# Designs tried in a protein design run: peptides against a protein of PDB entry 4N78. Part 179

Target 1, 186 residues: chain A of PDB entry 4N78
Amino acid sequence: HFQVICRLLGYQGIAVVMEELLKVVKSLLQGTILQYVKTLMEVMPKICRLPRHEYGSPGILEFFHHQLKDIVEYAELKTVCFQNLREVGNAILFCLLIEQSLSLEEVCDLLHAAPFQNILPRVHVKEGERLDAKMKRLESKYAPLHLVPLIERLGTPQQIAIAREGDLLTKERLCCGLSMFEVILT
Target 2, 155 residues: chain B of PDB entry 4N78
Amino acid sequence: MAELQMLLEEEIPGGRRALFDSYTNLERVADYCENNYIQSADKQRALEETKAYTTQSLASVAYLINTLANNVLQMLDIQASQLRRMESSINHISQTVDIHKEKVARREIGILTTNKNTSRTHKIIAPANLERPVRYIRKPIDYTILDDIGHGVKW

## One batch from the design tools (peptide; made by RFdiffusion4, then SolubleMPNN)

Design b2_p20_4_s3 (from b2_p20_4, 12 letters changed)
Fold by OpenDDE base, seed 2:
Structure b2_p20_4_s3 (fold): chain B 186 residues (1-186), chain C 155 residues (1-155), chain A 20 residues (1-20)
Amino acid sequence: as target 1 above (186 residues)
Amino acid sequence: as target 2 above (155 residues)
Amino acid sequence: DDEKRVKEALETLRKLMHLR
């Protein structure tokens, strides 16, 4: 599902969705959640000492239930505050999953474009073969597929410009060094 | 453009008119030859004259048709070339617009990104002293210690 | 008159042929 969303929205659509989600999260955090947290802090016992271990697990539980009675009885906490926290959590997860899906798509694009951009994987050299010789053979094999040099040789100035720009856009991907999720966490 | 215009406005219409006129003239020539053959005392001469006129007329018509056909073909070639050029131009514009849109989109999403902290793979300096995993010696839980705390219902 | 017309037509045809 997230892969489909990424494909449908593209970079622009994803950006818009992410911006709106950030606004929603900010609104929830600074508004409703903050208010509930303040209220909870007010009703929180100022001094909550750990009960003596001698009371056993049931006694300790009862102690905390008693100390937190006002919080537990606060019905809006369960219905509204927890719901808002769930929404924030869902938003965070959504952003994470979108970024992961986008990264996968970008990696695939990079891999598909690599032969056309003179990006060759390092080949595993079997014992006794020179890495340099293998790499040169690979370079020679894929040389005819290099799009930009081909167009530079055969194309019009306009075509060359478009090809170069396209090549640059193909090489530059977010997955190479950028993270959206880190921005969301800040 | 001037050549195409000349073909469309002058050469092709002119060729069509010439062909039409030639057709009309051929009919007149045919009528003349028929009458001449009937009225002539020397039928063989009349026949030879008819053959000559027919050959000449056919050659003329063939020439007109060929010229017209060539002009039409030339017109079509010019138009095809113009269409190809137009297509190329449209494609170029389309690509330029797409690239621009993509750049804008990337800028927008870029604002929402930060550099991945390449956590310098701190060489997991293997702690020199691999603290031997303290073999979790399962000390048998001596449950007898709990015997005194539990108000076990002394049945 | 018809002969003259045919001759004129033939001359016109000849002129068209000599435009080669």
Scores: peptide ipSAE 0.027, ipTM 0.697, DockQ to the pose 0.007; fails the geometry check
Fold by OpenDDE base, seed 1:
Structure b2_p20_4_s3 (fold): chain B 186 residues (1-186), chain C 155 residues (1-155), chain A 20 residues (1-20)
Amino acid sequence: as target 1 above (186 residues)
Amino acid sequence: as target 2 above (155 residues)
Amino acid sequence: DDEKRVKEALETLRKLMHLR
């Protein structure tokens, strides 16, 4: 599903969605969640000492239940605050999954473009074969597929310019060194 | 463009007119040959003259048709070439726009990104003093301590 | 149409050529 979303939205659509999600998250955090946190801090026991071990596990539990009774019985905490936290969590998760899906798509694009851009995979050298000879053979095999040199030789100046720009755009991907998710976490 | 215009405005219409005129002339020649054959005492000579006129007329018409056909073909080729050039231009513009849109999109998403901090795995400096792991001696939980709290069903 | 007319004229001329 996320792969389809990435394909459908593209970079621009993803950017818009991410921006809106960030706004929503910010609104939730600075608004409702902050207010509830402040309220919780006010009702939080100022002094919560660990009960003596002599009271046993049930006694200790009852002690904490009593100390936190006001928090536990705060109905709005479950209905509103936790729901908002879920929404924030879902938004974060969504961003993560979108970024991962986008990265996969970008990697696939890079792999598909590689033969046309003179990017050769590291060839596994079998025992006894010279790496250099194999690489030269591969280079020779894929040389006719190099798009930019081909267009530079046969194309018009305008076509050459477009080809170069297209090549650059194909090579430059977010997955090469950029993270959206890290921005969301900050 | 000048060549296409010349073909459309001058050569093709001119060729069509010439062909039409040729038709009219052929009819006159045919009438002449027919009358000459009927009136001539020397029918053999009249026939030979008719053959000569016919051959000449056929050659002329064939030439006119061929010229006209070639001009039409040339016109079509020029038009096809123009269409191809126009298509190429449109494609070029479209590609330019797409590239521009992509660049804009990338800038927009780029502002939402940060460099992946290759967190240099801070060498977890093993604290020098490995405090001897206090052997967590699992003291067996003596559950007998709980025997006094519950209403033990005295079986 | 013009080609057809020319063909007809030529046929007429051909008929004249066969007048033996």
Scores: peptide ipSAE 0.040, ipTM 0.695, DockQ to the pose 0.008
Fold by OpenDDE base, seed 3:
Structure b2_p20_4_s3 (fold): chain B 186 residues (1-186), chain C 155 residues (1-155), chain A 20 residues (1-20)
Amino acid sequence: as target 1 above (186 residues)
Amino acid sequence: as target 2 above (155 residues)
Amino acid sequence: DDEKRVKEALETLRKLMHLR
């Protein structure tokens, strides 16, 4: 689904969605969540000592339950605060998955364009074969597919300009060094 | 343009008119040949004359048709060439617009990106200047980064 | 036979001309 979304929205659509999500997240964090966190900090027990291990796990749990009774019984925490945290979490996950999907799409595009851009994969060299000879042979094989040189030879100046720009846009992808998710976490 | 105009306004209409005129003339020739054959005492001579006129008439019509056909073909070729040029121009504009749109889109998404920190530690480092839109800076593409992405055979 | 051929040719010519 995320791959389809990436294909459908493109860079512009993804940017818009991400910006809106960031606004929503910011609003939730600075608004409702912050207020609840402040309230929770105020009602938090000032002194919470570790109970003796002799009480066992149930006794320790009961101790903490008693100390945090007011917080646990705070109904708005469950209904509003946790819901907002879920929304933030979902937004973060959405951004992560979109970025991953976009990266995959970009990699595929790069791979598809590679033969036309004189980007050749490293060929496995069998024992006894010279890598250089094999690479030269491969270069010769794909030389006719080099789009920009072909257009430079046969095309109009306008076509050449478009081809060069297209080539550049094809080569330059976000997956090569940019992360959106890091910005979101920030 | 002048050639196309000449073909459309003069040569092709003229050729069509010539064919119509030829039709009328052929009918007259046919009538003449028929009457001449009936009235002539020397039917063999009249027949040979009719054959000659028929051959000449057919040749003339064939010539007119051929000329007209060639002119029409030439007209179509010129028009096709014009259409191709127009198509090329439209395509060029379209491509230019698409490239521009793509550049704008990339700038927009670029604002939402930071450089990938290859640091081993998954530390979510908050960018120091959160408030400044991170401008997309074109960096040389290192394709080696892709070597670890995908099921590609690490040879 | 030649007369018939000429008449047929003339008729064919007339038919072709009427393909308006």
Scores: peptide ipSAE 0.038, ipTM 0.676, DockQ to the pose 0.010
Fold by OpenDDE base, seed 5:
Structure b2_p20_4_s3 (fold): chain B 186 residues (1-186), chain C 155 residues (1-155), chain A 20 residues (1-20)
Amino acid sequence: as target 1 above (186 residues)
Amino acid sequence: as target 2 above (155 residues)
Amino acid sequence: DDEKRVKEALETLRKLMHLR
């Protein structure tokens, strides 16, 4: 599903969605969540010492339950604050999954374009074969597919310009060195 | 343009008229030959004359048809060439627009990106065999950075 | 035979006339 979304939206659409999600997250964090957090901090026990281990795990749990009773019973925390946190979490996950899906699409595009751009994968060399000879053979095999040189030889100046621009756009992808998700986390 | 206009306005209509006129003439020739054969005391001579007229008539019509056909074909070729030029122009514009749109899109999404922190820890095991610098005039894109993405295709 | 040939020639001419 995320792959389809990436294909449909493209870079521009993804950017718009991400920007809007960031706005939503920001609004939730700086608004409702912040207010509830402040309120919770105010009602938080000022001194909460670790109970003696002699009370055992049940006793310790009961102690903390008692100390936090007012917080646990705060109905708006469950209905509003937790819901907002869930929304934030979903937004973050959405961004992550979109970026991952986009990266996969970009990798696929790069792989498909590689033969046309004189980008050859490292060939597995069997025992006894020279890597250089195999690479030369591959280069020779794919040489006719090199798009930019072909267009430079046969095309009009306008076509050459377009081919070069297209080649550049094909090569320069986000997955090659850029992270969108890191920006979202900041 | 002048050639196309000449074909459309003069040559093709003229050829059509010529064919129409030839029909009328052929009818006259046929009538003549028929009457001549019936009335002639020398049937052999009349036959030979009819053959001669028939051959001439066929040749003339064939010539007219061929000329007209060639003119029509020429017209179509010119028009096809014009359409191809227009198509080429439209394609060029379309591609230019698409590239521009893509650049804009790239800028927009680029604002939402930062450089990936290459964690120092992954010893990029220098592939023992230096990938022959594919003579790209521009810095070869190291796709090894993609090895950790997806199926881990090592370039 | 000659009459047939003339008829054939005339028919050929007539066929050409139908190329309207």
Scores: peptide ipSAE 0.061, ipTM 0.691, DockQ to the pose 0.009

Design b2_p20_4_s4 (from b2_p20_4, 11 letters changed)
Fold by OpenDDE base, seed 3:
Order: structure tokens, then sequence, then C-alpha cells
Structure b2_p20_4_s4 (fold): chain B 186 residues (1-186), chain C 155 residues (1-155), chain A 20 residues (1-20)
């Protein structure tokens, strides 16, 4: 589904969606969540010591439940605050998944474009074969597919300019070193 | 443009008219030849004359057809060339627009990106546990029980 | 024709420029 979304929206659409999600997240964080956090901080126990390990995990949990009884009993926390946190979480996850899907699509695009851009894969040489000969054969095989040289040879100056620019845009992808998710987390 | 106009407005219509006129003339010539042959005492001479007229008429028609055909072909070539030029222009504009749109899109998404930083694992500063280190034997946690609790993301 | 080849090349490039 996310792959389809990426394909449908494209770079611009994804950007718009992410921007809107960020706005929503920001609104939730700065609004209701912040208010609840402030309130919770006020009611938090001033002194909460780590219970003895002898109580075991259940005992420790019970201890903390007792210490945080007032917080746990705050009904609005479960109904409103947690819901908002869920929404934030969903938004973050959505962004993450979109980025991952986009990266995959970009990698695929790069791979598909490679033969047309004089990017040859690393060739495994079998025993007895010369690497140079194999590379030459590959070069010869893919030479007719090189788009920019073809256009430079046969096209108009305007077409050449377009081709070069398009070639550059084809090579430059986000997956080459950029992350959106890190921005979302900040 | 002037050549195309001349072809469309003068040469081709003129050729069509000429061809039509030739048809009418051919009919007259045929009638003449027929009558001449019937009325002539010298049938051989009349036949030779008919042959001459026929040859001439056929030659003239052939010439007219050839001329008209050439003019039509020329007209079509000019028009085809014009269409190709228009197509080229449209393609150029379209491609330019597409590149521009892509650049805009790249910029828009680019502002939402940052360089991938190698996450330095921040050392979790363990709180100074004043309590005696109790030997915690960690039992292996089976996470398979969580397999059914997850929200399936449809890719 | 050479022109057709160029156009095809440009179209291919345009396709490669965009997400699949």
Amino acid sequence: as target 1 above (186 residues)
Amino acid sequence: as target 2 above (155 residues)
Amino acid sequence: SDEERVQQALQTLARLMHLR
C-alpha cells in the first residue's frame, strides 16, 4: 500500500502529506499532550525511590502503581492523552513507512536507469574469462542504450540541455544520503 | 509558407481543373476520331491519325496526372514538415515543464530531509544504583507471543 | 529516424526521472 501511495503521490505529493502530518503532530504535541504532561508533572510524586529488587517484577510494578495511583486514576489520561499519543505515533509510523517505501522505489529507479546512463554492474568473472573482455562486451552491448550520448549526437542543443538535466535528476535521489525520518523526529 | 499557399490555392486546384478539362477534351477527340474513320475513304490514314491523337491525348493526361500528383506530394511533405516542427516544439515545452515540475517537487521534499547521520549510540548513563549488584539471571524472552498482537501494515 | 530515436530517448529519460 505504501508503495502505491508513493507512486501515486510522487515527490510533491509525499512532501505535502508529510508537511501536513508534521503540522498535526506539532499541534498535538504543543496542545493537549503538553497540557497533560504539565499536569502530570505537578501530580508526580516528589520522591520515588527504586524499590528493592526482592519484590520481583510484579512487586515493583505494584509499587509504582501505588506511587502513581493518582495518575493512573486520572481518566482523561487514558481517553484523551493516550489517543493523541496514538495519533502521533501513527503519524510517525506513517512517515517512516513512506520513507522506506520511497527509498525502495528510488533504488529501483536507479537500477533501472543504470543501463541507460553508462553505469555497468559489477561483473563476476568466471574462471578462464578475462575481466577486460567481459567488460568490453558489456559496454558494447549497452552502448546503444546510453541516452545522453545518443541525444548529444543526434539531438538539438535544446534537447541536449534537457537530456543532461534529466540525467542529473535521474541520478540524484534521496536514498543516496538523505533521510526524512530524522527530520520528523526533531 | 508561400509555397504551400501556392500549392493549395493555385497549383492543385488548377491541376484538378486541367484534368477535368482534359477529360472533356478527350471525349471530343474520341468522337472526332470515330467519325473521321467512318467518313474517310482512306481508312489507313484515318487510323494513323487516330493513333496520333490517342498517343497525344494519353501523353497529355499522363503529364497532367503526374504534375498534379507531384504537387500533392509536395504539399503533403510541406505539411508533414510543419507538423513535425510543431510536434518538436510541443515536446520541448512539455519536457521543459516536466523538468521544472520535478525540480520543484525535489525541492519541496528536500526541505524535509537531512543527511543520514551515523547514530552515535548515546551511552545510556545507568543511574548510580547504590544497591548491591544482585546477580540477575536473564531468562530468554520468547517474543513469538507478540506475533499476533501487531497491526499488519499492508505494503 | 534519428529524430524519432531522440524523442524516444527523451521520453525514456523522462520516465526514468520520475518514480515508477
Scores: peptide ipSAE 0.385, ipTM 0.754, DockQ to the pose 0.765
Fold by OpenDDE base, seed 4:
Structure b2_p20_4_s4 (fold): chain B 186 residues (1-186), chain C 155 residues (1-155), chain A 20 residues (1-20)
Amino acid sequence: as target 1 above (186 residues)
Amino acid sequence: as target 2 above (155 residues)
Amino acid sequence: SDEERVQQALQTLARLMHLR
């Protein structure tokens, strides 16, 4: 499923796949679909008025069916054009699902990383407990897990630099403020 | 490096040769002592001489073994230290490369992204320049979205 | 050792940096 795909591909793999999909979509839209749209525009009736309501739903449907008979009977439309549209739709859907899955994975990663990065969860104060005391307890509980301070204390300058960069990359995720799907739709 | 080379090329081989020679010598000494005891009219003196030679020979062998062992241990320590240094260097390089690869990946995927906070009315400004660092907008992470999926540890 | 602890910390951080 998409979650596994996201894990396997990572950011780089996802980027590559999405880029290729965008190329495919663009090619389909500018190529075959465009040609069919042009052809359809040529065969469209110039004037198609709404039939009188007195004809009822069946009559109205029949009217439109008759007006669009040439389009409906166009075999290539059903076989080729619709297939291409399905492909475009599938590509879009794929991108959407990948983004959603990626966002979930990123959130999970952030959650897992939080204790190691001095990010404390919001604490619910139980009745009778002081907020300050509870926060201090949590801070003390997770203090040994803070990686960057540990490395800063015990590591070499090079290790510290790596740790800081890694920490930053861990904190920076797409789900925090970026969306890919909107770009795909444009 | 010079110390390790000396150990590998001179001290340890030399120690091994010395030990081998010592074994050869011990055999000769043993033969000598045996013959001396048989031929000597004063058996007590011959026995005392044999004891002396035996003690000396054992002491010499013990010394040679100890010296050789220490040299081997020293060699191993030096080699272990070198390996640790190499490992550290490799780890550093590996981590640096990984970070770099991740940065590149982030840039690549970033090109395909737009800011979520852009009002629907604003034209999706695709990041124009490939080289522009993807500015991540740090928003408070709402972890509640995982409450339905995970075991929801209420803290 | 302190060195080992640092290495472990770096490894942990590296894991956290990547998608699961």
Scores: peptide ipSAE 0.382, ipTM 0.741, DockQ to the pose 0.784
Fold by OpenDDE base, seed 1:
Structure b2_p20_4_s4 (fold): chain B 186 residues (1-186), chain C 155 residues (1-155), chain A 20 residues (1-20)
Amino acid sequence: as target 1 above (186 residues)
Amino acid sequence: as target 2 above (155 residues)
Amino acid sequence: SDEERVQQALQTLARLMHLR
């Protein structure tokens, strides 16, 4: 599903969606969630001493339950706050999954573009084959597919400029060195 | 552009008019030849004159048709060339716009990205200092020091 | 024609620029 979404949205669409999600997350974190956290901090017991071990595990649990009763019984915490946290979580997960899917798509794009850009795959030399001979064969096989040299030879100056720019955009992908998720976590 | 305009506005319409006039003239020539043949005492001479006029008229019409046809073909060639140029221009503009849009998109999404911190694989340089296992020489805890505190009742 | 080859090449490049 995310792969399809990436294909449908493209870079522009993905950027827009991510920007909006980041805004939503920021709004939720700085608004409602922050307010709830502040409220919780106000009702939090200032001094929560460890109960004596003599009370045993059940007694200790009851003690903490009593100390946190006001927090646990805070009805809005269970409804609104957790819903907002869920929304934040979903947004983050969505961004992560989109980035992963985008990276996969970009890798595929790079692989597909490689024959057209004079990028030869790492040749696994089988036993007995000369690496140089195999590379030359591959070069000769893919030489007609090199688009930029073809256009440089046969095209107009304007076409050559377009081809070079297009080639650059094809080669430069986000997956090569950029992470969106790190921005989201920051 | 000037050549195309001349073809469309002057040469082709002019050729069509000339062809129409030629048709009218052919009818007149035919009538003349028919009347001349009927009225002439020398039918052989009249026939030869008719053949001459017919040949001349057909030659003129053929010339007009050929000229008109060539002009139309030339017009079509010019138009085809213009269309090809327009197509090329449109393609160029379209490609330029697409590249621009892609660049904008890349920039927009790029703003949302940070450089992947190549986690310096901190070579956990195993501290070469193998801390010599401090041989905990278990100094035998001489518990004899505690012997003086115990009231050993010498039974 | 050479022109057609160039156009095809440009179209291919255009396709390669975009996400599949």
Scores: peptide ipSAE 0.431, ipTM 0.775, DockQ to the pose 0.814; fails the geometry check
Fold by OpenDDE base, seed 2:
Structure b2_p20_4_s4 (fold): chain B 186 residues (1-186), chain C 155 residues (1-155), chain A 20 residues (1-20)
Amino acid sequence: as target 1 above (186 residues)
Amino acid sequence: as target 2 above (155 residues)
Amino acid sequence: SDEERVQQALQTLARLMHLR
């Protein structure tokens, strides 16, 4: 599903969606969630000491439950605050999954473009073969597929300019060195 | 442009008219040949004249058809060339626009990105000061301190 | 023709610029 979304939206669409999600997340964090956190801090016990281990796990749990009883019983916390937190979580997850899917698509695009851009895979040399000879064979094999040199040789100056710009855009992908998710966490 | 206009407005219509006129003329020639053959005492001569006129007329028609055909072909070639040039121009504009749109898109999404922290494998520079393992000097436990406590016999 | 080859190359490049 996320792959389909990435393909449908493209870079422009993904950017728009992510910007809007960031706005929503920011709004939730700085607004409703912040207000609830402030309220919760006000009602939090001033002193909550770790109970003695002698009370056992059930006793310790009950102790903390009692200390937080007023907070847990706050109905709006469950309905509104947790819902908002869920929305934030979903937004973050969505962004993560979109980025991952986009990265996969970009990698595939780079792989597909490689033969046309004089990007040769690392050649596995079997015993007895010269790396240089194998590389030369590969270069010769893919030479007719190199788009920019072909256009430079046969095209008009305008076509050459377009080809060079297009080639650059094809090579420059987000997955090569950029991350969106880190921005979201910030 | 001038050549195409001349072909469309003058040469091709003119050729069509000429061909039509030739048809009319052929009919007249045919009538003449028929009458001449009937009225002539020398049928052989009349037949030879008919052959000559027929050959001439056919040659004339063939020439007119060929000229017209060539003009039409030339017209089509010029039009095809014009269309190709237009297509090339449109393609250039389209590609330029696409590149521009892509650049804009890349900038927009780029704002939402940060550089991947390539964890430089910090060469764990082993701290040069390997703290020398403090030689655990086993101090012998002197139990004689306990000799005064309890029923211990002082030897 | 050389022109056709260039056009095909440009089209291929254009395709490669976009996500599949």
Scores: peptide ipSAE 0.391, ipTM 0.757, DockQ to the pose 0.788

